# Peptides against a protein of PDB entry 5IXI, part 31

Target 1, 141 residues: chain A of PDB entry 5IXI
Amino acid sequence: TPLLDASSLEYLFAQGQYDLVKCLAPIRDPKTEQDGHDIENECLGMAVLAISHYAMMKKMQLPELPKDISYKRYIPETLNKSIRQRNLLTRMRINNVFKDFLKEFNNKTICDSSVSTHDLKVKYLATLETLTKHYGAEIFE

## One batch from the design tools (peptide; aimed at target 1 Q34 M46 F101)

Design b2_p22_2_s2 (made by RFdiffusion4, then SolubleMPNN; from b2_p22_2, 12 letters changed)
Fold by OpenDDE base, seed 3:
Structure b2_p22_2_s2 (fold): chain B 141 residues (1-141), chain A 22 residues (1-22)
Amino acid sequence: as target 1 above (141 residues)
Amino acid sequence: SKFDKALEELHKKYSKKLLESL
């Protein structure tokens, strides 16, 4: 993977978030049911990275974030629509799983200052490449 | 790294939880 300067990384990170959410960089097709679940989990992970980056940039701790913080703005719109069509109990469970994921991620990485915004951007873009069909080929190939 | 290991473990853990939630 070629080394990106800070400005390029910032741009690609912002654009990558937009492309993922707006499905301009569509997620890959699942090969199996389990692969589909893995893809959804990866999307939740992407949301965790994005929200954590946002919080760090705003110098906010998780308890200071809005209580209704959600993955909804940080996952592909197609996936968000799919989740909204699921029953209330399932949606509640997904919300709980995500909140726990975000909390535990924060405790293990952000609270001890072991992760920087730079690290989050790099991981986000690397994951985006694996999650989407052809995104980043010009950068990572 | 600490970061990579943490994410791997969390993805492993919450992948199972997500599956159970569906």
Scores: peptide ipSAE 0.320, ipTM 0.849, DockQ to the pose 0.693
OpenDDE base, seeds 1, 2, 4, 5: peptide ipSAE 0.186, 0.311, 0.314, 0.312; ipTM 0.718, 0.846, 0.846, 0.845

Design b2_p22_2_s3 (made by RFdiffusion4, then SolubleMPNN; from b2_p22_2, 11 letters changed)
Fold by OpenDDE base, seed 4:
Structure b2_p22_2_s3 (fold): chain B 141 residues (1-141), chain A 22 residues (1-22)
Amino acid sequence: as target 1 above (141 residues)
Amino acid sequence: SSFDKALEELHKKYSQKLLSSL
């Protein structure tokens, strides 16, 4: 894996977010039902990373984030559409669990550690490569 | 790293909760 300078990493992170959400880097096809669930969970985890990075860049603490902060703008549009087709109870549960995830991640990892925006970008890109079909080959292969 | 371990632990925890929500 080649070493990336700060400017390159910033660019790749921004582009990676765009590509994931816009499905320009499509997520891999699930091999089983459980694999499908794992993919969705990873996408929601990606949203946690992205939102945390946003908060850090804006020097905002979690309580300062909009109360309606959601995964919706930070996951693949295809997955977002799929979730919207699920019943209200399911969508509410997903939203609540996600908010709890974000809160605990912020408290235990961001607030209580030396985690930097650099760390978040690296983790995001690494996960992006594993989630998508062929994205990142130029960087990680 | 400590970051990776913490993230993995949280991800595992909430992945199970998310799965149960489906």
Scores: peptide ipSAE 0.300, ipTM 0.833, DockQ to the pose 0.655
OpenDDE base, seeds 1, 2, 3, 5: peptide ipSAE 0.187, 0.295, 0.193, 0.286; ipTM 0.720, 0.832, 0.724, 0.824

Design b2_p22_2_s4 (made by RFdiffusion4, then SolubleMPNN; from b2_p22_2, 13 letters changed)
Fold by OpenDDE base, seed 1:
Order: C-alpha cells, then sequence, then structure tokens
Structure b2_p22_2_s4 (fold): chain B 141 residues (1-141), chain A 22 residues (1-22)
C-alpha cells in the first residue's frame, strides 16, 4: 500500500465525504434488517468523525458549535431522505442519540492529545471502504 | 490502534442506544 502525504490524505478525505453524501460512492446493500441498521449507524458514526474533524481544524469547542448541528449534511442523501420519512418521535430519538454521541466523542478527542485530525481522516476513509460497494484503491492494510 | 479501539467502543455503545430508540 502506498504511503499518503498530508495533502493527499486531506484531498482523499474531502473527496470521500463528498462521494458518500452525494451517493457517488453508494453504500452497500443490506443483507438483513439488522444489517441495514448497522449501515445507518456506521453512517452516523462517520458523521461524528467528520464533524469532529471540522471542529478540530477550526479549533472549536463544543459550546462554539452551532446549537442545531446535525448529521443531515454528513450522511448519504438517500439515508437522510429515509430518516425524514420516519415519524417525529423516531427522528427526535435519532437526533438525541447522535448529539450525545458527538458530545462524548468530542470530549474524549479534545481532552486526548493523542487523537489527531490525521487519525480521524484515516478512520473515516477506512470505514468508507467497508461501507460502500466499490470504493477504495486498497490504500490501507 | 488505541484510537481505533476507543472509537469502536464508543460507536458500539451508541449503536446500541440508537437501535433501542428505533
Amino acid sequence: as target 1 above (141 residues)
Amino acid sequence: SEFDKAYEELHKKYLQKLLESL
């Protein structure tokens, strides 16, 4: 596997986010109902990674993030449409769980100096490869 | 890596919470 310099990794991370959201790198087909839920949860996790990366790059703390920060712009558009069709109670629950996830993750990443933006990008891209149908150039072991 | 382990543990925790909320 080829080594990526900082600029290349930054490009791939940005491109990967775009491809995921715009469904240019479509998520894999679920094998079961549970697998479908797992895929959705992976997407929400990737949203946490992306938002946390953004916050770290902007040197922002949680109180400085928009109060209405959401996963909506960081998940596949198809998934976003699916969630919007669910009832209000379900959508509220998803939002609350996501916000709690983001909060705890940011608290740990901000407090832990060992976690870098590099780590977030690598984890995001690695997850993207496993989540999508035909994405990746086998850049990771 | 240590980061991967920490992320996976946290992700698993909230994955379960999300499933319970559906």
Scores: peptide ipSAE 0.426, ipTM 0.889, DockQ to the pose 0.639
OpenDDE base, seeds 2, 3, 4, 5: peptide ipSAE 0.423, 0.425, 0.425, 0.424; ipTM 0.889, 0.888, 0.889, 0.889

Design b2_p22_3 (made by RFdiffusion4)
Pose (drawn by RFdiffusion4):
Structure b2_p22_3 (pose): chain A 132 residues (1-60, 70-141), chain P 22 residues (1-22)
Amino acid sequence: TPLLDASSLEYLFAQGQYDLVKCLAPIRDPKTEQDGHDIENECLGMAVLAISHYAMMKKMSYKRYIPETLNKSIRQRNLLTRMRINNVFKDFLKEFNNKTICDSSVSTHDLKVKYLATLETLTKHYGAEIFE
Amino acid sequence: SALEGIDEFFEEANEKANKAFE
């Protein structure tokens, strides 16, 4: 018997997106530059998941689906790199919706689950309350 | 599983992105 029902899961998914974007669920610190880039890439993956879920739900830019801090960080880079981030994101989104949804038979439930499960490891102290 | 498939996708996507950003 699971802890959450569909309603709580949908609400938690929406709250999780809110936390990720507004940085109430701050992304974890990088161990290395490479790890940092990997974190940014995961964030692009999270944006793909959020958009894919939205499109899936209605039966049909990454900027609004990533932490604002990374957005400000990306806005500081040269234009070619930003075009590159856009292309990489588009490729991710296309590849995910064209192949992975079908191949791995990804439902909306699995998607929300992976999103939140990813929040548990992508962000600092998710679901915890720290008092000073 | 579906989650494992998503994980594989993310691993491959991460490798491709790292190369694109080199």

Design b2_p22_3_s1 (made by RFdiffusion4, then SolubleMPNN; from b2_p22_3, 9 letters changed)
Fold by OpenDDE base, seed 1:
Structure b2_p22_3_s1 (fold): chain B 141 residues (1-141), chain A 22 residues (1-22)
Amino acid sequence: as target 1 above (141 residues)
Amino acid sequence: SSLDGIDKFFEEFKKKANEALS
């Protein structure tokens, strides 16, 4: 795997977040209904990674984060709009799934201290390449 | 590796999410 210095990785991670949310790096087209669900779940995962990275950088634990923390600012805007149009029960389910995901991942990142901010950046960028249509930083072999 | 652990965690979550959101 090609080596990136810390500064370059930080830059690519920040830019990748922006590109995903603003749909400058659009997510791939689903092949089936289940594939569509998988894509949405991947986006929720991206939100968990971004929030966890933020929390670690600020040395904050999950209870110290705002109670109204959500995936809304960390997923593609097109997906966010789609979710807002769904019925209340569906939105509640999505929120619950996300909150559980964030909570469980927080236990593994902060409590276990086995995951570094570097790992989160790498995972985020690697997932971004597979999730989007044309995004490719060619960072990984 | 640490990354392998993250990958495994995400894969397990995806299975749970599919059950909850399907």
Scores: peptide ipSAE 0.399, ipTM 0.887, DockQ to the pose 0.593
OpenDDE base, seeds 2, 3, 4, 5: peptide ipSAE 0.394, 0.380, 0.392, 0.388; ipTM 0.885, 0.881, 0.885, 0.882

Design b2_p22_3_s2 (made by RFdiffusion4, then SolubleMPNN; from b2_p22_3, 9 letters changed)
Fold by OpenDDE base, seed 1:
Structure b2_p22_3_s2 (fold): chain B 141 residues (1-141), chain A 22 residues (1-22)
Amino acid sequence: as target 1 above (141 residues)
Amino acid sequence: SSLEGIDKFFKEFKKKANEALS
């Protein structure tokens, strides 16, 4: 469990999102091609967590979110630029994977009322520490 | 909390993502 009060956790969650997107907390170097794919998929997962947290805070369901909702604003800018340079079919596949991810997670959070914004923040920060090179707050016990 | 459930969900979906994007 995290050794933080609610306000501190909220702050670190917000800062962590900013640091990831702006590459202030750069993602780790891939060891293999497959590791690179794993890193990108983790980033898509981070986007799902961030969007889901936002939706829960605003008491919105998936159909109420903008139809053009995308991972683009929730992943590292360097990765976003890389994806934009890939061919149309690849970009479509990535987008489909993300949309399915978001939809299924949304269904889970709706069906499982035990999922809280607190859980999402903890998961986000824990994943951020494993995903990035030097990021670590030593907040988990 | 449901954190363990979230971890399990993400683990399973990442496998699906790897299959779809590889």
Scores: peptide ipSAE 0.475, ipTM 0.908, DockQ to the pose 0.604
OpenDDE base, seeds 2, 3, 4, 5: peptide ipSAE 0.474, 0.472, 0.471, 0.470; ipTM 0.907, 0.906, 0.906, 0.906

Design b2_p22_3_s3 (made by RFdiffusion4, then SolubleMPNN; from b2_p22_3, 12 letters changed)
Fold by OpenDDE base, seed 2:
Structure b2_p22_3_s3 (fold): chain B 141 residues (1-141), chain A 22 residues (1-22)
Amino acid sequence: as target 1 above (141 residues)
Amino acid sequence: SPLEGIDEFMKKFKKKSREAMS
């Protein structure tokens, strides 16, 4: 894999978030219905990484984040629209699972400083590479 | 490693979210 300095990694991470959310880097086509669910779950995971990175950069504790924090701004817009079309119970469950995951991730990984912002960016970009159709191959090949 | 920890969390989340997404 090529050596990326901090500045390059920061740029790629920022651009990757934008490309994912705006669907400029479209997610891969699902092979099955279950594969589709896996893709959606990975997108939600990406949201946790992005939010945690934001919190760390701002030196904020999780309770200091907006109470209505959600995945909506951190996932592909197409996926967000799809989730909004699902029934209320499903949406509530997605929200609850996401919030619990975010809390657990921050409490057990971020708060004890076991994970750095560097690690989050690397994981984000690595996941982005596998999640999208034609993106990021040059980063980790 | 930190990356391994992230992977484990993501794996757990995927399991829990499958029921929510279905």
Scores: peptide ipSAE 0.271, ipTM 0.833, DockQ to the pose 0.623
OpenDDE base, seeds 1, 3, 4, 5: peptide ipSAE 0.257, 0.263, 0.256, 0.249; ipTM 0.820, 0.822, 0.820, 0.815

Design b2_p22_3_s4 (made by RFdiffusion4, then SolubleMPNN; from b2_p22_3, 11 letters changed)
Fold by OpenDDE base, seed 3:
Structure b2_p22_3_s4 (fold): chain B 141 residues (1-141), chain A 22 residues (1-22)
Amino acid sequence: as target 1 above (141 residues)
Amino acid sequence: SPLEGIDKFMKEFTKKANEEMS
């Protein structure tokens, strides 16, 4: 496993976010319906990590973030399009799941000041490797 | 460690979310 310094990690994190959203690093194909749900939830998790990183960089807490904060800009565009086609009730459920995810992550992990932006970048990239088809093997192998 | 905490949280919440959405 190669050693990643701060500058390398920052670059890879930024590029990874772009690649995920723009589907340049496409998410893996689901093996089952359940696997598909897992993939979507992992994408919501990626959004939580990205938003939390942003908030920490800006020294903002959840109450200070816009109330209309959403996962839309932080998930693959293909998934975002898929979600937009679902009925209102389903979209509401997804929004609730995401908001609960973000809230709980902030309360349980961010607020205690035990997690750094470095940790978030590492977790993001590690998850990106498992979430996408062919990405990041040279980073963590 | 912080990384272990993040891993644990993400795994547990993903499981919970999956159960709720299924």
Scores: peptide ipSAE 0.324, ipTM 0.853, DockQ to the pose 0.626
OpenDDE base, seeds 1, 2, 4, 5: peptide ipSAE 0.195, 0.186, 0.320, 0.317; ipTM 0.720, 0.721, 0.852, 0.850

Design b2_p22_4 (made by RFdiffusion4)
Pose (drawn by RFdiffusion4):
Structure b2_p22_4 (pose): chain A 132 residues (1-60, 70-141), chain P 22 residues (1-22)
Amino acid sequence: TPLLDASSLEYLFAQGQYDLVKCLAPIRDPKTEQDGHDIENECLGMAVLAISHYAMMKKMSYKRYIPETLNKSIRQRNLLTRMRINNVFKDFLKEFNNKTICDSSVSTHDLKVKYLATLETLTKHYGAEIFE
Amino acid sequence: SEDEYFSHAKEVFDEFISDFFH
């Protein structure tokens, strides 16, 4: 018997996206530059998941689906790199919706689950309360 | 570097979505 029902899961998914975007769920610190880039790439993956879920729900830009801090960080880079980030994101999104949804038979439930399960490891102290 | 970032982007995305194949 699981802890959450569909309603709580949907609400938690919406709250999780809110936390990730507004940085109430701050992304973990990088161990290396490479780890940092990997974290940014996971953030693009999270944006793909959020958009894919939205489109799936209604039966049908990454900027509004990633932490604002990374957005401000990306806005500081040269234009070619931003075009490159857009292209990489588009490729991820296309590849995910054209192949992975079908191949791995990804439902909306699995998607929200992966999203939140990813928040547990992508962000600092998710679900915890720290008092000073 | 930026080149390394983008060189690993695909690999990181594949690993990220790999749980859907388990």

Design b2_p22_4_s1 (made by RFdiffusion4, then SolubleMPNN; from b2_p22_4, 11 letters changed)
Fold by OpenDDE base, seed 2:
Order: sequence, then structure tokens, then C-alpha cells
Structure b2_p22_4_s1 (fold): chain B 141 residues (1-141), chain A 22 residues (1-22)
Amino acid sequence: as target 1 above (141 residues)
Amino acid sequence: SVEEAFARAKETFDRFFSSFYE
């Protein structure tokens, strides 16, 4: 596999986020209902990574993040539309659980395990490859 | 390690979001 220097990794991470959200790198088709749930969970996980990276780069704690920041801007637009069509209770649960996990992730993974922005970028791109149909070949060849 | 940290986080994530489909 080719070596990714800091500048290349930064570029690929930014482009990968854009491609995922804009569905330019479409998520893979689910094979089963459970697989569909797994795909959705991975997308939400990607949002956690992206938001955490953003917070770290801005040197902000979670309470300092704007109230408007949520998974909605960090997941595929198609999935965001799908979630919006679900009932209010479900959407509230998703929002609350996501917020709670984001806090947990920040405390236990970012702070306690000293995960860096570099680590987040690598994990994001690696997950992106498995999540999407054709993306990532040029990164991990 | 970082990999272990992410693995633990994923385990916690799965527990948190399992209720979505129950």
C-alpha cells in the first residue's frame, strides 16, 4: 500500500467526507435487513469521527459545539432524508443516543486513549472503503 | 492501542444503537 503523508491524508479525508455526504461515493447496497442496519450504524459512526475531528481541530469541547451540529450534516444525504421520514419518537431517540455516544466517545476514546486527528482520518478513510461501493481502491492498493 | 480503543468504542456504539431496532 502507498504511504500517505500528512498533506495527502488531509486532502483525502476532506474529499472523502464530501463524497460520502453528497453521495458521490454511494454506500453499498444492503444484502439483508440487518445489513441495512449495519450500514446505517456505520454511517452514524462516520459522523462521530467527523464531528470529533472537527472539534479537535477547533480545540473545542463538546459543549462548545454549536447546537445545530449533529449527524445530519455528516451522513449521506439519502440517509438523512430517510431518517427525516421516520416518526418523531424514532428521530428523538436517534438524536439522544447519538449525543450520548458522542460524549462517551470523546471521554473514553479521544481523551482517555489519546486518539489523534491523524488516527481519526485513517479510521474514517478505512471505514469509507468498506462502506461504499467503489471508493478507496486508490488509497489502499 | 488505537485499534483497541476504536474496537471498544464500536462495542459501546453497538450497545447504544441496538435499541433503534428493538
Scores: peptide ipSAE 0.625, ipTM 0.928, DockQ to the pose 0.089
OpenDDE base, seeds 1, 3, 4, 5: peptide ipSAE 0.622, 0.625, 0.625, 0.623; ipTM 0.927, 0.927, 0.927, 0.927

Design b2_p22_4_s2 (made by RFdiffusion4, then SolubleMPNN; from b2_p22_4, 11 letters changed)
Fold by OpenDDE base, seed 5:
Structure b2_p22_4_s2 (fold): chain B 141 residues (1-141), chain A 22 residues (1-22)
Amino acid sequence: as target 1 above (141 residues)
Amino acid sequence: SDEEWFARAKEVMDRFFSWFYE
């Protein structure tokens, strides 16, 4: 496992977010229906990590974030398109799941200062490696 | 419906939480 300095990690994290959202690093094909569900939920988790990192960098708490904060620009565009095709009730429930995820994550980790921006970047990239098709494997192998 | 999707959401959340808080 190679060691990354702060500058390298910052670059990889920024590029990783862009690649995930723009589908330059496409998410892996689901092996089963349940696997597909896990992939989509992990994408919501990636949005939580990205937003939390943003909040920490801006020295903001979750209540200070805009109330209309959404997962939409933090998940793969293909997934966003898929979600938009689902019925209103399902989309509302997905939004509730995300908001609960973000809130609970912030309460458990960010608010008690147990998580650093470094930790978020590492876990984001680690998840990105398993979530996408052969992306950044050299970072953690 | 997508009830299984929502059923699995909690498990994914708990996994993410376990990375930083247990």
Scores: peptide ipSAE 0.473, ipTM 0.894, DockQ to the pose 0.590
OpenDDE base, seeds 1, 2, 3, 4: peptide ipSAE 0.465, 0.466, 0.308, 0.465; ipTM 0.893, 0.893, 0.786, 0.892

Design b2_p22_4_s3 (made by RFdiffusion4, then SolubleMPNN; from b2_p22_4, 12 letters changed)
Fold by OpenDDE base, seed 4:
Structure b2_p22_4_s3 (fold): chain B 141 residues (1-141), chain A 22 residues (1-22)
Amino acid sequence: as target 1 above (141 residues)
Amino acid sequence: SDEEWFERAKETFKKFFSSFYE
């Protein structure tokens, strides 16, 4: 894979987050119902990466994050709308699954310093290329 | 079922972040 300098990577990561959330880089169409679930889970995973990156940059641990931290601002707006249309119980369970994994990821990966902000940006951009229909930056082969 | 979906979600998350672990 091509090497990117720190400044370029930071820029691409920021732009990628914006493009994903604003659906300027729309997520791919699901081929099956299960594929749709996988896409949704990938988006939630992207939210974990984004939130964890934010926490690391702010030098704060997960318990120090706002109690209302959620995926809502870190996933495609179209998906967020879709989730909001589901029943309350389903939404609550999605929130629980997300928060549980976010906690696990931060405790076992971030807090142990096994993953850096650099790693998060790389993973984010790599996933963005496969998750979206036509993201312009083909950085990772 | 919803329960099955959420279990699959957990597995998907594990796969998603597997690259961070040796």
Scores: peptide ipSAE 0.448, ipTM 0.885, DockQ to the pose 0.585
OpenDDE base, seeds 1, 2, 3, 5: peptide ipSAE 0.426, 0.420, 0.362, 0.390; ipTM 0.881, 0.877, 0.862, 0.867

Design b2_p22_4_s4 (made by RFdiffusion4, then SolubleMPNN; from b2_p22_4, 13 letters changed)
Fold by OpenDDE base, seed 1:
Structure b2_p22_4_s4 (fold): chain B 141 residues (1-141), chain A 22 residues (1-22)
Amino acid sequence: as target 1 above (141 residues)
Amino acid sequence: SVEEEFARAKETMEKFFSWFYE
């Protein structure tokens, strides 16, 4: 595994976000219905990482983020479209789960200053590799 | 059910945090 310097990590992190959202790095196919739910939850986790990184870079606290902050811009577009087609109660559930996830992550990691932006980028890319079909195989394998 | 889905989400969150701090 090659050593990634700061500039390379920044580039890969930015490109990875783009590839995930634009589905250039497609998420893996679900093996079961449960696996499908797990993939969706993993995507929500990716959104939490991305938003947290953004907040840290802007030196913003969670309460300073827009009230309407959402996962929509940080998950695969295909998944976002799928969610929009679900019924109101399901969408409300997903929104609540995401908000809870973001809050918990903020309380346990960001606010405690135990996680750096570097850590977030590394974890994002590592998760991206496992979540997608073949992304980053040359780098992380 | 919604309750089951929420439970899975919580489990996923816990697994995520555990993995994150490994």
Scores: peptide ipSAE 0.112, ipTM 0.679, DockQ to the pose 0.522
OpenDDE base, seeds 2, 3, 4, 5: peptide ipSAE 0.026, 0.027, 0.027, 0.027; ipTM 0.629, 0.629, 0.629, 0.628

Design b2_p22_5 (made by RFdiffusion4)
Pose (drawn by RFdiffusion4):
Structure b2_p22_5 (pose): chain A 132 residues (1-60, 70-141), chain P 22 residues (1-22)
Amino acid sequence: TPLLDASSLEYLFAQGQYDLVKCLAPIRDPKTEQDGHDIENECLGMAVLAISHYAMMKKMSYKRYIPETLNKSIRQRNLLTRMRINNVFKDFLKEFNNKTICDSSVSTHDLKVKYLATLETLTKHYGAEIFE
Amino acid sequence: SVEGIDEWFEEANEYAEEERLS
């Protein structure tokens, strides 16, 4: 018997997206430059998940689906790199919706689950309360 | 499946790294 029902899961998913974007769920610190880039890449993956879920729910830019800090960080880079981030994101989104949804038979439930499960490892102290 | 999405994340990460280092 699971902890959450569909309603709580949907609400938690929306809250999780809110936390990730507004940085109430701050992304974990990088161990290396490479780890940092990997984190940014995961964030693009999270944006793909959020958009894919939205499109799936209604039966149908990454900027509004990633932490604002990374957004400000990306806005500081040269234009070619931003075009590159856009292209990489578009490729991810296309590849995910055209192949992975069908191949791995990804439902909306699995998607929200992966999203939140990814929040548990992508962000600092998710679900915890720290008092000073 | 979540496992399939994990595989996709790995592949997407490798692709993004190749694009960055090109």

Design b2_p22_5_s1 (made by RFdiffusion4, then SolubleMPNN; from b2_p22_5, 10 letters changed)
Fold by OpenDDE base, seed 2:
Structure b2_p22_5_s1 (fold): chain B 141 residues (1-141), chain A 22 residues (1-22)
Amino acid sequence: as target 1 above (141 residues)
Amino acid sequence: SVEGIDEFMEKFKKKANEEWNS
């Protein structure tokens, strides 16, 4: 597989985010109820990667991000709609787990500087390839 | 590194599943 240069990687990362959120690259169908939760967790993880990348590019700490920062704009629209239909307690638990996850990852990316924006893009695209039905095959073959 | 991200994601998955199953 050919190595992607920085410009190509940046483009694919941006396009991949758009395709995931707009469901142009649809996520795979769950085989079990637990598989459905695994897919949801992967999407939430990708949201953390996307937000962290944004924060690093803008040189912003977590407290400087919007107070209502959430996964909603960074996950598939279909999944976002599904989560909104769940009961309040479930949605609160999802939100709390996500916020704690984001805080911890923010320390690893911005404070500790152990993760670069390059690492985030690579992990995002790799996850996108495994999570979606047919996306990313051309890049990782 | 990407490996560091992988380890972080695995920890998250475990914590998330604990919350979903509680």
Scores: peptide ipSAE 0.422, ipTM 0.892, DockQ to the pose 0.667
OpenDDE base, seeds 1, 3, 4, 5: peptide ipSAE 0.421, 0.421, 0.420, 0.421; ipTM 0.892, 0.892, 0.892, 0.892

Design b2_p22_5_s2 (made by RFdiffusion4, then SolubleMPNN; from b2_p22_5, 12 letters changed)
Fold by OpenDDE base, seed 3:
Structure b2_p22_5_s2 (fold): chain B 141 residues (1-141), chain A 22 residues (1-22)
Amino acid sequence: as target 1 above (141 residues)
Amino acid sequence: SVSGIDEFLKKAKKKADEVWNS
């Protein structure tokens, strides 16, 4: 459980998103090819969490989200540039996977309602600590 | 719960890995 109050958690969540995307909290170096894929998957997951949090805060379901919603604004800029350099088929696959992630998680957060915005912030920050090189603090207990 | 998020992400990431390993 987080040691922070709600306001502090909200602040850190917002700052964490900014730090991740702007690479102020750079993602860790991959040790293997699969590790690189894992890192990328984690980043996509982070995007899902961030978008879902936004959607929940606005009480929006998936159809109400922008049609062009993408991971691009929610992943590290360096990774986004890397993805854009890949071939069209790969990019399409990544996009499809992300769309599926978002759809399924939307069902989890909105339809199932088993996840709260608090849960999302906690998970986001916890993942951020493991995903990045030097980011982290004893925020959670 | 956070655990539910973890389970979802793990399952989803497995699907993503299929893309990378294809």
Scores: peptide ipSAE 0.244, ipTM 0.820, DockQ to the pose 0.697
OpenDDE base, seeds 1, 2, 4, 5: peptide ipSAE 0.101, 0.229, 0.235, 0.234; ipTM 0.658, 0.809, 0.814, 0.811

Design b2_p22_5_s3 (made by RFdiffusion4, then SolubleMPNN; from b2_p22_5, 12 letters changed)
Fold by OpenDDE base, seed 5:
Structure b2_p22_5_s3 (fold): chain B 141 residues (1-141), chain A 22 residues (1-22)
Amino acid sequence: as target 1 above (141 residues)
Amino acid sequence: SVEGIDEFLKKAKKKSNEAWES
């Protein structure tokens, strides 16, 4: 695995977020219903990482974030459309799961310094490689 | 650390899967 300098990592992280959300790097097709849930959970995790990175860069605590914070702007647009097609109870459950993820991860990113912005970028890009069909294979090879 | 993130996500995914079943 090549060692990426700070500038390269910053660029790739920014581009990776854009590629994921805009579906330029499409997520892999689910093989089963459970696999579909796994993919969705990975995307929710990616949203948590992205939001946490944003908060850390702005030196914001979780209560300072918008109260209507959502995964919608941080997951693939195709997945967002899929979620909108589900019933109200399912959508509410997904929202609750995401909020729980974000609150729990806040302890590691904002409350203490166990996780750095560097760590977030590395994990984001590494997950992006496994989550999408062909993205990032050359970067982490 | 990245390892800490991995552990968090693993735990979170387990909790999420349980939520889908309830």
Scores: peptide ipSAE 0.278, ipTM 0.836, DockQ to the pose 0.707
OpenDDE base, seeds 1, 2, 3, 4: peptide ipSAE 0.271, 0.268, 0.272, 0.275; ipTM 0.833, 0.832, 0.831, 0.835

Design b2_p22_5_s4 (made by RFdiffusion4, then SolubleMPNN; from b2_p22_5, 10 letters changed)
Fold by OpenDDE base, seed 2:
Structure b2_p22_5_s4 (fold): chain B 141 residues (1-141), chain A 22 residues (1-22)
Amino acid sequence: as target 1 above (141 residues)
Amino acid sequence: SVEGIDEFMEKFKKKAREEWES
């Protein structure tokens, strides 16, 4: 596999976020209902990675982030539209799970400093490759 | 490390599955 320097990794990470959200790198088709949930969970995970990276770069903790922090601008637009069409209870559950996930991950990244911004970029791009149909194959093949 | 992130993500997936199935 090719080696990526810091500048290249930064570029690919930024572009990957844009491609995922704008559906330029479309997520893979679910094979079952459970697979669909797994894909959704991966997207929520991607949102946590992106937000955590942002927070670390800005040197801020969770309480300093906007109160209305959400996954909505960090997941595929198509998925965001789908979630908005679901009933209130389902949306509340998704929000609660996401917020708990983000809080716990914040402890691991900012508080414990066990995860670096470099790690976040690598994990994000690696997940992007498996989550989408054909994206990133040249990087990790 | 990336491995640490992997473990965290797997834990999240497990909890998420439990939530969706409840």
Scores: peptide ipSAE 0.341, ipTM 0.856, DockQ to the pose 0.663
OpenDDE base, seeds 1, 3, 4, 5: peptide ipSAE 0.336, 0.339, 0.337, 0.336; ipTM 0.855, 0.855, 0.855, 0.854

